# Designs tried in a protein design run: peptides against a protein of PDB entry 3HUF. Part 47

Target 1, 320 residues: chain A of PDB entry 3HUF
Amino acid sequence: MWIIEAEGDILKGKSRILFPGTYIVGRNVSDDSSHIQVISKSISKRHARFTILTPSEKDYFTGGPCEFEVKDLDTKFGTKVNEKVVGQNGDSYKEKDLKIQLGKCPFTINAYWRSMCIQFDNPEMLSQWASNLNLLGIPTGLRDSDATTHFVMNRQAGSSITVGTMYAFLKKTVIIDDSYLQYLSTVKESVIEDASLMPDALECFKNIIKNNDQFPSSPEDCINSLEGFSCAMLNTSSESHHLLELLGLRISTFMSLGDIDKELISKTDFVVLNNAVYDSEKISFPEGIFCLTIEQLWKIIIERNSRELISKEIERLKYA

## One batch from the design tools (peptide; made by RFdiffusion4, then SolubleMPNN)

Design b1_p12_7_s1 (from b1_p12_7 with D3E F7T D9N)
Fold by OpenDDE base, seed 1:
Formats: C-alpha cells, sequence, structure tokens
Structure b1_p12_7_s1 (fold): chain B 320 residues (1-320), chain A 12 residues (1-12)
C-alpha cells in the first residue's frame, strides 16, 4: 500500500494510506477518501491530483507498487516528483519512494510503498476476496511468489493443512485467515487519518498457530530438520519441491513409479507421493522403499523427535 | 512572498 508522510507538519504530523483512487491535493480541501489537505502558504488551493491504480498481475510477482500518477493542476510553480518537474499531462511513477514537492513549499510529501501481497491457497477464496483487496492496493494471486507477504489459509473444519500452507509457514510468510480479510475491509475509512491503524497480521498469525496443533511452534523447528536424508518425489508441484528443500532433504524427481529403479532406491531414504498416487498405487509400491504422502511427512516433521521418527519408519520398512 | 505570489488562486 502507498503511505504518505510529510515534513514540516504539512500533513498535520499524520501518516495516511492511499488506496487506489483519485485524490485532489491542496491547501483548501478537506481530508476525505478523495482529498488530501496540505497545510502550507506555498501550496495552491487545489494543487495536484494523485491517482493510484489498482495492482497489476505483475505487481503480485514483483511486489512492486501500484502505479502512482501525479498531475499538476496548472499551478504557478508546478509540482515535482523526485526533483523532476511533472509534465503538463501528468506523469506516472513505479518507484517505491516518491518525494513530492508542491510548488515552492520547502517541505516534501514522502510517499513510500509498503509491500503487502496476499497469496491464496484456493481459487474460490481468491475469487471471493481479490476484488476487494485490489481496491485496497493489495496484489493477490494463487501461484507461489517471492513477493508474497501473507498467505490465506483455507479453514476447512477437520481437514489437514495443505501443502501450500505448510510451505507458506516454512517460508515465514504471515498466515492469515478470513477474519483478517474481513478486518482489512473495515479499516478503509479509519486509516485515512492514521496509517498505523492497519490491522496487525502477525497477531492473527499467532492466534492461528496457537489454536491449531498442525503447526510447529516456529518455522525454525522444521527448517533443515531432515538434513542428511534423501527423498524421491513425484513431480507434482513446485511448492512440494520447495517444501522438501526447506526441510533440508536431498531430492530426486521422477515422473512415474515405474521410473524408480534400483539406483534411485539405493540413494533414497523414502519416496514422497501425492495423495492420489499414494491411494491408487498402494499395491504396486516398490519393495523395500518407504512411501509416504507430504501430509504424512508433515505429521512427522512437526514432532520434536522427527529425525528419530522418520528413521524408525525407514527401518521398519527395510526389515519388513 | 505573499500567499498570492506563492499560490494559484484559480478555483478551477
Amino acid sequence: as target 1 above (320 residues)
Amino acid sequence: LSEEELTDNSEG
């Protein structure tokens, strides 16, 4: 989200979030959803127009800012952004930091981008929330992105957490739920006066972990917990692969169970399968190999003695 | 400089 602050108390010492939309900026306007009052004798009554666009798809992957357009409203001394005069037809900016100078005002408005990018675990929730979140200037998507700051967990009562949720947790992404999204929707008006009124997602995350026994106490408890072990994985998802990497596993990939040869077996402690393959192929598992699902693996990893547990399971199957 | 010298008074 875009946040503005200013020097010299020209914004009354307050920070403000700018959501996607259009703002008239000047001395003789009243602060509301479409106006920004700036207090200086050097600023015109109506000085500039700020327009913030909704996030692009690219912004979801890059964590880049919503496009920020500035137009001078034909003022005597113009408007500058980052020491460059705004063109007659206005200019658009994608920099994360903007120093906006209105006329001869000695104080600048500082706009900075606070990255918030929300990944969803399922398309249904994305479909439900994407429009509202985009109107808050928050990029949203389904695919894994290095720019993601938050991950929406699907709460199905009684279901195991998904691979996406597991991976998000290990990546130290802030896991949130629908309650946080609802709360975000309510603050749109309140944050006009104070950007600090944005809800703390970390509090939501802490509550989720506390109330769900499927999470370890911290990502650090699981990261590299299986260092020294080797697995083979069916090429199912990039997230699954990255999850296993974060566990410290050496990973070999295969396309089908038929590709598991003696050489692969000799180098592999266990095979990770998706649920569908695991259930369908239970009868055809290669002899002498421990096969498990990611969900089964997760249940082991969240235990304090995960290394011992997995070793015991490997041994059980070698001697069975 | 007067306010008038520093600002545009156009109500546009």
Scores: peptide ipSAE 0.097, ipTM 0.767, DockQ to the pose 0.500
Fold by OpenDDE base, seed 2:
Structure b1_p12_7_s1 (fold): chain B 320 residues (1-320), chain A 12 residues (1-12)
Amino acid sequence: as target 1 above (320 residues)
Amino acid sequence: LSEEELTDNSEG
């Protein structure tokens, strides 16, 4: 989201969120959803127009700001952005920091981008919330992104957290739920969007972790916790692979259970399977190897003695 | 400088 602040109390000492939309900026306008009052004798009654675009798909992957357009409203002394005069037809900016000077005003309006990018685990929830969040200037998507700051967990998802949620947690993404999204949606209804009105996502995250026994106390408790162990997995999910890498596992991939030969078994401590394959092919598992699901592995990983637990399971099957 | 010298007085 874009936030504006100003020096010399020309914005009355307040920080304001600018959502996607159009704003008339000047001395003789009243603050509302489409107007920004700036208090200085050096600023025209109607001085400039700010237009903030909705986020693009590219912004979801890069964490870049919503495009910020500035147009001078034919003022005597013009408008400058980052010490450059705004062109006659207006200019568009993708920089994360904008210093906006209105006429001869000695104080600048400082616009800065607060990065927020929300990943969804469930496509149905994305479809439900994406439009509203985009209107807040928040990029949204399903795919993994390095720009992701928040991850939406579905509370109604079955008895176990998803692989996506597990991975988001280990990546130190702030996990949020539908309640947080509801709170975000209410913020836009305010006439003046003060930055202080934004809900604390970190508090929401802390509450989720505290109230759910499927999460460890911290990502650091799990990251590299299985260093030195080796696993094999079916080449079906990139997220599953990345999750296992964050656990510190050496990973081999195979295309079918029939590809699990003596050589692979000799180099592998255990095999990780998805639920569908585990349930359908349990009878056909190779002898002498420990097979488990990601969910079963996660239940071990969240325990303080995860290394000892895995070692015991491996030994039990070698001597059976 | 007067306000008129520093700003546009046009209501436009």
Scores: peptide ipSAE 0.128, ipTM 0.781, DockQ to the pose 0.513
Fold by OpenDDE base, seed 3:
Structure b1_p12_7_s1 (fold): chain B 320 residues (1-320), chain A 12 residues (1-12)
Amino acid sequence: as target 1 above (320 residues)
Amino acid sequence: LSEEELTDNSEG
């Protein structure tokens, strides 16, 4: 989200969130959802127009800001952004930091991008929330992104956490739920004059982790916890692969269980399968190899003695 | 500079 601040009390000491939309900026406007009052003798009554676009798909992957358009409203001394005069037809900016100078005002409006990018684990939830979140200037998507700051999990009582949730946790993404999204939807107006009123997702995250025993105490407890072990996995999802990498595993990929030959077995400690394959083909697993699901693996890695547990299971099947 | 000198929209 875009946040604006200014020196010299020209914004009355306020920090303001700018959601996607259009704002008239000037001395003789009243602060509301479409106006930003700026107090200076050097600022025109109606000085500039700010237009913030909704997030693009690219923004979800890059973590880039919503496009920020500035137009001067035919003022005598114009408007500058980052020391450059705004063109007659306006200019668009994708920089994360904008210094906006209105006319000869000695103080600048400083706009900065606060990164918030929400990944959804569930396409249905994305469908429900994406529009509203985009109107807040928050990029949303389903796919893994290095720009992801938050991850939405479903509150499913009694269900195991998904691979996406596991991976999000290990990536140190802030895990949130629908309750946080609901809260965000209510705060839009309150944060206009005070950006600090934006809900803290960390509280939601802490509550989720505290109330769910399927999470370790920290990502660091699991990261590289299986260093030195080797696994094979079905090439089904990038998230699963990345998850196993974060555990410190050496990974071999295969396309079918038939590809698991003696050579692969010789260099592999265990095979990781998705639930569908595990359930359907458990009767046809290769002999002499330990096969488990990602969820079963997760249950082991969250234990303090994960390495010992894995070793025991490997040994049990080698000698069976 | 008067306020007008600083803030008036350029008369087109």
Scores: peptide ipSAE 0.148, ipTM 0.777, DockQ to the pose 0.338; fails the geometry check
Fold by OpenDDE base, seed 5:
Structure b1_p12_7_s1 (fold): chain B 320 residues (1-320), chain A 12 residues (1-12)
Amino acid sequence: as target 1 above (320 residues)
Amino acid sequence: LSEEELTDNSEG
């Protein structure tokens, strides 16, 4: 989200979130969803127009800012952004930091981008929330992104957490739920006066972790917890692969269970399968190898003695 | 500088 602050009390000492939309900026406007009052005798009554675009798909992957357009409203001394005069037709900016000078005002409006990118675990929730979140200047998507800051957990009571949730947790993404999204959607008006009123996602996250026994206390409890072990997996999911990598596993890939030969078995401690394959092919599992799902593996790795547990399972099958 | 010298538009 874009946040503006200013020196010299020209913004009355307040920070403000600018959501996607158009703002008239000037001395004689009243602060609201479409106006930014700036207090200086050097600023025209209506000085500039700020237009913040909704996030692009690219922004979701890069964590880049919503495009920030500035137009001078035919003022005597113009408008500058980052020491450059705004062109007659306006200019668009993708920099994360903008110093906006209105006329001869000795104080600048400082706009800075605070990154928030929300990944969704399922397309249904994305479809439900994306529009609203985009109107808050929050990029949204389904795919994993290095720019993601938050992950929306699909809260199904009594179900195991998804691989996406597991991975998000290990990546130290802030896991949130629909309750946070609901809360976030309500703050749009309140944050006009004070950007600090933005709800803290960490509180939501803490509550989720506290109330769900499927989470370890921290990602660090699981990261590299299986270092030294090797696994094989079907080459089906990149996310699953990355999850296993974060556990510190050496990973071999295969295309079908038929590819699991004696050589692979000899070099592999266990085989990780997706639920569909696990359920359908239980009878055809190679002898002498421990096969489990990611969900089953997760149940092991969240335990304090995960290494011992996995070792016991491996040994049990070697001698069986 | 007077306000008039620093500002030009009268539209509120």
Scores: peptide ipSAE 0.132, ipTM 0.794, DockQ to the pose 0.466

Design b1_p12_7_s2 (from b1_p12_7 with D3E F7T)
Fold by OpenDDE base, seed 5:
Structure b1_p12_7_s2 (fold): chain B 320 residues (1-320), chain A 12 residues (1-12)
Amino acid sequence: as target 1 above (320 residues)
Amino acid sequence: LSEEELTDDSEG
């Protein structure tokens, strides 16, 4: 989201979130969803127009800002952004930091991008929330992104957490739920006056972790917890692969269970399968190899003695 | 011209 602040009390000492939309900026406007009052005698009554676009798909992957357009409203002394005069037709900016000078005002409006990118685990939830979140200037998507800051857990009561949730947790993404999204959607008006009123996602996250026994206390408890072990997996998902990598596993990939030969078995401590393959092929598992799902693996890795548990299972099958 | 006069919008 875009945050604006200014020196010299020209913004009354307040920070403000600018959501996607158009704002008239000037001395003789009243602060509301479409106006930004700037208090200086050196600023025109209606000085500039700020237009913030909704997030692009690219912004979700890059964590880039919503496009920020500035137009001078035919003022005598113009408008500058980052020491450059705004063109007559306005200019668009993708920099994460904008220093906006209105006329000869000695104080600048500082606009900075606070990155918030929300990944969804469930396409239905994305479909439900994306529009609202985009109107808050929050990029949203389903695919893993290095720019993601938050992950929406699909909270089905009594179900195991998804691989996406597991991975989000391990990569230290803030996991949130629908309750946070609901709360976030309500703050749009309140944060006009004070950007600090933005709800804290970390509180939501803490509550999720506290109330769900499927989470370890921290990602660090699981990261590299299986260092030294090797696994084989079906080349099915990159996310699963990345999850296993974060556990410190050496990973071999295969295309079918038929590709699991004696050589692979000899070099592999266990085989990780998706649920569908596990359920369908459980009768045809190679002898002498420990096969499990990611969910079953997760249940082990969240335990304090995960290494010992894995070792026991491996040994059990070697001698069986 | 006063600073105030200089900052009057042409549309105002």
Scores: peptide ipSAE 0.030, ipTM 0.679, DockQ to the pose 0.345
Fold by OpenDDE base, seed 4:
Structure b1_p12_7_s2 (fold): chain B 320 residues (1-320), chain A 12 residues (1-12)
Amino acid sequence: as target 1 above (320 residues)
Amino acid sequence: LSEEELTDDSEG
């Protein structure tokens, strides 16, 4: 989201969130959803127009800002952005930091992009929330992205957490739920006066972790917890591979169970399979190797003695 | 910059 602040109390000493939309900026306007009052004698009554676009699909993957357009409203001394005079027809900016100078005002408006990019694990929830979140200037999507800051967990009663949720947790993404999204949708007007009124996603995250026994206490409890072990994985999802890497595993990939030869077995402690392959091929597992699903692995990883548990299972099957 | 050099663009 775009946040503006300014020196010299020209914004009354407050930070403001700018959502996608158009704002008239000047000395003689009243703060509302379409106006930004700036208090200085050197600023025109109506000085500039800010237009913030909704996020693009590219912004979801890059974590880039919503496009910020600035137009001077035919003022005597003009408007500058990052020391450059704004053109008569206006200019558009994709920089994460904008220093906006209105006329001869000795104080600048500082606009900065606070990255908030929400990944959804469920396409139905994305369909439900994407429009509202985009109107808040929040990029949304389904696919894994390095720019993701928040991850929406689907609360299905009695269901195990997904691989996407597991990976989001380990990569230290803030996991949120529908309650947080609902809260975000209600604060749009209140944050005009004070950007600090944005709901705390970390509090939501803490509550999710505390109330769900499928999560460890922290990502740090799991990251590199299996360092020194080796696994083989069926070439499936990128998220599964990245999850296993975050556990500190050495990973070999294979295309089918038939590719698991004596050489692979000799260098591999266990095989990770998806649920479909595990269920269908359980009767044909190679002898002398421990096979498990990623969900079964997760249940072991969240235990305090995960290394001991894994070692015990490996030994049990190697000497049977 | 003296206060006097701050031309009040108030005529717009």
Scores: peptide ipSAE 0.032, ipTM 0.649, DockQ to the pose 0.435
Fold by OpenDDE base, seed 1:
Structure b1_p12_7_s2 (fold): chain B 320 residues (1-320), chain A 12 residues (1-12)
Amino acid sequence: as target 1 above (320 residues)
Amino acid sequence: LSEEELTDDSEG
């Protein structure tokens, strides 16, 4: 989200979030959803127009800012952004930091981008929330992105957490739920006066972990917990692969169970399968190999003695 | 002059 602050109390010492939309900026306007009052004798009554666009798809992957357009409203001394005069027809900016000078005002409005990018675990929730979140200037998507700051967990009562949720947790992404999204939807008006009123997602995350026994106490408890072990994985998802990497596993990939040869077996402690393959192929598992699902692996990893547990399971199957 | 009475671009 865009946040503005200013020097010299020209914004009354307050920070403000700018959501996607259009703002008239000047001395003789009242602060509301479409106006920004700036207190200086050097600023025109109506000095500039700020327009913030909704996030692009690219912004979801880059964590880049919503496009920020500035137009001078035909003032005598113009408007500058980052020491450059705004063009007659206005200019658009994608920099994360904008120093906006209105006329000869010695104090600048400092606009900075606070990255918030929300990944969803399922398309249904994305479809439900994307429009509202985009109107907050929050990029949204389904695919894994290095720019993601938050991950929406799907709460199905009684279901195991998904691989996406597991991976998000290990990546130290803030896991949130629908309650946080609902809260975000209510703050649009309150944050006009004070950007600090944005709800803290970390509190939501802490509550989720506390109330769900499927999470370890911290990502650090699981990261590299299986260092020294080797697995083979069916090429199912990039997230699954990255999850196993974060566990410290050496990973070999295969396309089908038929590709598991003696060489692969000799180098592999266990095979990780998706649920569909695991259930369908239970009868055809190669002898002497421990096969498990990611969900089964997760149940082992969240235990304090995960290394001992997995070793015991490997041994049990070698001697079976 | 009150800030309200200032013309556009009066000092800047």
Scores: peptide ipSAE 0.031, ipTM 0.664, DockQ to the pose 0.164
Fold by OpenDDE base, seed 3:
Structure b1_p12_7_s2 (fold): chain B 320 residues (1-320), chain A 12 residues (1-12)
Amino acid sequence: as target 1 above (320 residues)
Amino acid sequence: LSEEELTDDSEG
C-alpha cells in the first residue's frame, strides 16, 4: 500500500494510506477519500492530482508498488517528484519511494510503498476476495511468489494443513485466514487519516498457530531439520519441491513410480508422494523403499525427534 | 484563513 507522510506538519502530522483511486491535492480541499489537504502558503488551492492504479499481475510477483501517477494542475511553480519536474500531461512512477514537492513548498510529501502481497491457497477464496483486495492496492494470486507477504489458509476444522500452507509457513509468510480479510474490508475508511490503524496480521497469525497443533513453534524448528537425508519425489508441484528443499533434503525427481530403479533406491532414503498417488499406488510401491506423503512427512518433521523418527522408518522398511 | 492566505503565493 502507498503511505504518505510529510515534514513541517503540512499533512497535519498525519500518515495516510492511499488506496487505488484519484486524489486532488491542495490547500483548499477537505480530507476525504478523494482529497488530500496540504497546509502551506506555497501550495495552490488545487495543486496536483494523484492517481494510484490497482495492482498489476506483475506486481504480485515482483512486490512492486501500484503505479503512482502525478499530474500538476497547471500551477505556477509546478510539481516535482524525486527532484524532477512533472510533465505537462503527468508522469507515472513505480519507485517505492517518492519525494513529492508541491510548488515552492520547503517541505515534501514523502510517499513510500509498504509491501503487502497476498497468496491464496484456495482459488474460490481468491475469486471472492481478489477484487476487494485489489481496490486496497493489494496484489493477489495463487502461485508462489517471492514477493508474497501473506498467505490465506482455509479454516477447515479437522483437516490437515495443505502443502501450500506448510511451505508458506516455512518461508516465514504471515499466515492469515478469512477473518483477517473480513477485518481488512471494514477498515478502509478508518485508515485514511491514520495508517497505523491498519490491522495487524501478526495477531491473526499468532492465533492461527496457537490454535493449530499442526504447526511447529517456528519455521526454524523445521528448516534444514532433515539435512543429510535424500528423497525422491514426483515432479508434480513446485511448492512441494521447495518445501522439501527447505527441510534440507537432497531431492531427486521422477515422473512415474516405474522410474524408481535400483540406482535411485540406493541413493534415496525415502520417496515422497502426493495423496492421490500414494492412495492409488500403495500396493505397487517398490520394495525396500520407504514411501510417504508430504502430510505424513510433515507430521514427522514437526516432532522434536524428527530425525530419529525418519531413521527408524527407513530402517524398518529396509529390513522388512 | 485571511484572503492573503487564500491567495496562492503563486500569483505574486
Scores: peptide ipSAE 0.029, ipTM 0.642, DockQ to the pose 0.181

Design b1_p12_7_s3 (from b1_p12_7 with F7T)
Fold by OpenDDE base, seed 2:
Structure b1_p12_7_s3 (fold): chain B 320 residues (1-320), chain A 12 residues (1-12)
Amino acid sequence: as target 1 above (320 residues)
Amino acid sequence: LSDEELTDDSEG
């Protein structure tokens, strides 16, 4: 989201969130959803127009800002952004920091981008929330992104957290739920006057982790916890692969259970399968190898003695 | 310049 602050109390000492939309900026406007009052004798009654665009798809992957357009309203002394005079037809900016000078005012308006990108675990929730979040200047999507700051966990998801949620947690993404999204949707009007009134996502995350026994205390408890072990998995899920990498596992991939030969077994401590394959092919598992699901593995890695638990299970199957 | 475009510094 865009946040503006100013020097010399020309914004009355307050920060303001600018959502996507159009704003008239000047001395003789009243603060509302489309106007920004600036207090200085050197600023025109109606000085500039700010236009913030909705997020692009690219912004979701890069964490870049919503496009910020500035137009001078034919003022005597013009408008500058980052020490450059705004062109006659206005200019558009994608920089994360903008210093806006209105006329001869000795104090600048400082606009800065606070990155927030929300990933969803399921397409239904994305479809429900994307429009509202985009109107807040928040990029949204389903695919993994290095720019992702928040991940939406579905509370109605059955007795176990999804692989997506597990991976988001290990990536140190802030896990949020539908309750936090509801709060974001309701605060839009209140945060116009005070940017500090935004709900704390970290508090929401802490509460989710504290109240759900399926999460470890921290991602650091699980990252590289299985270093030195080797696994094999079906080449079906990139997300599962990345999750296993974060556990510190050496990973081999195969296309079918029939590809699990003696050589692979000799190099592999256990095989990771999806639930569908595990349930359907359980009777066809190769002898002498431990097969488990991601969910079964997760139940082990959240324990403090995860390495000992895995070792015991491997030994049990080698001697059975 | 309309009175709306003048700054207070421009009226002095």
Scores: peptide ipSAE 0.024, ipTM 0.662, DockQ to the pose 0.151
Fold by OpenDDE base, seed 3:
Structure b1_p12_7_s3 (fold): chain B 320 residues (1-320), chain A 12 residues (1-12)
Amino acid sequence: as target 1 above (320 residues)
Amino acid sequence: LSDEELTDDSEG
């Protein structure tokens, strides 16, 4: 989201979130959803127009800002952004930091981008929320992104967390739920004059983690916890692979159980399978190798003695 | 001068 603040109290000492939309900026406007009052004698009554665009798909992957358009409203001394005069037809900016000078005002409006990119684990939830979140200047998607800051978990009582949730947790993404999304949908007006009123996702996250025994105390407890072990994985999902990498595993990939030969077994401590393959092929598992699902692995990983537990299972099956 | 009576960019 874009946040503006200013020097010299020209914004009355307030920070403001600029959601996607159009704003008239000037001395003689009243603060509302489409106007930004700036208090200075050197600023025109109606000085500039700011237009914040909705997020692009690219923004979801890059964590880049919503496009920020500035147009001078034919003022005497014009408008500058990052010390450059705004063109007659307006200019668009993708920089994360904008210093906006209105006329000869000695104080600048500072706009800065606070990254918030929300990944959804569920397509249905994305479909439900994407439009509203985009109108808040929040890019959304399903695919993993290095720019992802938040991950939406579906609160189903008694359900196991998904691989996506596990991975999001280990990546230190803030896990949120529907309750947080609902709250976000209500804040649009309240944060106009006080950007600090933006709901803290960390509180939601803390509550989720605290109330769900499927999460370890911290990502750090799991990251590289299986260093020195090797696994083979069916090439099914990138998230699964990345999850196993974060555990410190050496990973070999295969396309079918038939590809698990003696050579692979000799260098592999265990095989990680998806639920469908595990359930369907459990009778045909290669001899002398420990096979488990990611969910089963996760249950071991969250235990304090995870290395010992895995070692015992490996030994049990090597000699069986 | 009321803020309304100030000319645009009056201090410039």
Scores: peptide ipSAE 0.028, ipTM 0.653, DockQ to the pose 0.179
Fold by OpenDDE base, seed 4:
Structure b1_p12_7_s3 (fold): chain B 320 residues (1-320), chain A 12 residues (1-12)
Amino acid sequence: as target 1 above (320 residues)
Amino acid sequence: LSDEELTDDSEG
């Protein structure tokens, strides 16, 4: 989201969130969803127009800001952004930090991009929420992205958390739910005169972790918890691979169970399978190797004695 | 900076 603040009292000492939309900025405008009052004698009644675009698909992957357009409204002293005079037709900016000078005002409006990119685990939820979130200037998507700051978990009562959720947690992404999205969707620009009034996603996250026994206490409890172990993984999602890497595992990949030879077994402590393969091929598992699903592995790694538990299972099958 | 150089661009 774009946040503006200013030195001195020209923004009344408040920070403001700017959602996608158009704003007239000047001395003689009233603060609302389309106007930003700036209090200075050196600022024109109607000085500039700010236009913030909705996020692009690229912004989701890069964590880049919504495009910020500035146009001077034919003022005597013009408008500057990052010490450069805004052109007569306006200029567009993709920088995360903008110093906006209106005329000869000694104080600048500082616009900064607070990165918020929301990944969805469920395409149906994305379809439901994407439009509203984009109107808040929040990029949304399904695919894994290094730019993601938040991850939407679907509250299905009694279901195991998905690999996506597990990975998001270990990446230290803020896990949120539909309740947080509902709260965000009620946010109107006319109500948010102060950026501090933005709903706290961390509180939502804390509540999710506290109330769900499928999460460890912290990502740090699981990161590198399996250092020194080796696994073989059936070619699965990128998230599955990255999840296993975050556990500190040495990973070998294979395409089918038939590709698991004696050499691979000798170098591998256990085999990680997806649910479909695990269920269908359970009868044909190679002898002397511990096979489990990612979900089964997750249940082990959230335990305090995860290394001991895994070691016991490995030994049990090696000597059976 | 003295208050005087704040030219009120109020000619709009």
Scores: peptide ipSAE 0.023, ipTM 0.635, DockQ to the pose 0.396
Fold by OpenDDE base, seed 1:
Structure b1_p12_7_s3 (fold): chain B 320 residues (1-320), chain A 12 residues (1-12)
Amino acid sequence: as target 1 above (320 residues)
Amino acid sequence: LSDEELTDDSEG
């Protein structure tokens, strides 16, 4: 989201969030959802128009800002952004930091981008929330992104957490739920006056972890916890692969159970399968190899003695 | 800031 602050108390010492939309900026406007009052004698009554666009798909992957358009409203002394005069037809900016000078005002409006990108675990939740979040200037998507700051956990009562949720946790992404999204939607008006009123996602995350026994206390409890072990994985998802990497596993990939040869077995401690393959092929598992699902692996990983547990399981199946 | 820097809107 865009946040604006200013020097010299020209914004009354307040920071505010600029959501996607159009704002008239000037001395003789009243602060609201479409106006920004700036207190300086050197600023025109209506000085500039700011237009913030909704996030693009690219912004979800890059964590880049919503496009920021500035137009001078035919003022005597013009408008500058980052020491450059705004053109007559307005200019658009994708920089994360904008110093906006209105006329001869010695104080600048400082606009900075606070990165917030929300990944969803399922398309249904994305479909429900994407429009509203985009109107807040928050990029949204389903696919893994290095720019992802938050991850929406799907709360199905009694279900195990998904691989996406497991991976998000280990990536140290802030896991949130629908309650946080709802809260975000309610603060839109209040944050006009004070950007600090944005809800703390870390508090939501802490509450989720505290109330769900499927999470370890920290990602650090699981990261590299299986260092020195080797696995073979059915090529299912990138998130699954990345999850296993974060556990410190050496990973071999295969396309079918038929690709598991004696050489692979000799180098592999266990095989990781998706639920569908595990359930359908359990009768045809290769001899001498321990096969488990990612969810079964996760249940082991969250235990304090995960290395001992996995070793015992490997041994049990070698002698069975 | 001198009163001379009062940029009035060009009533266009």
Scores: peptide ipSAE 0.025, ipTM 0.659, DockQ to the pose 0.362

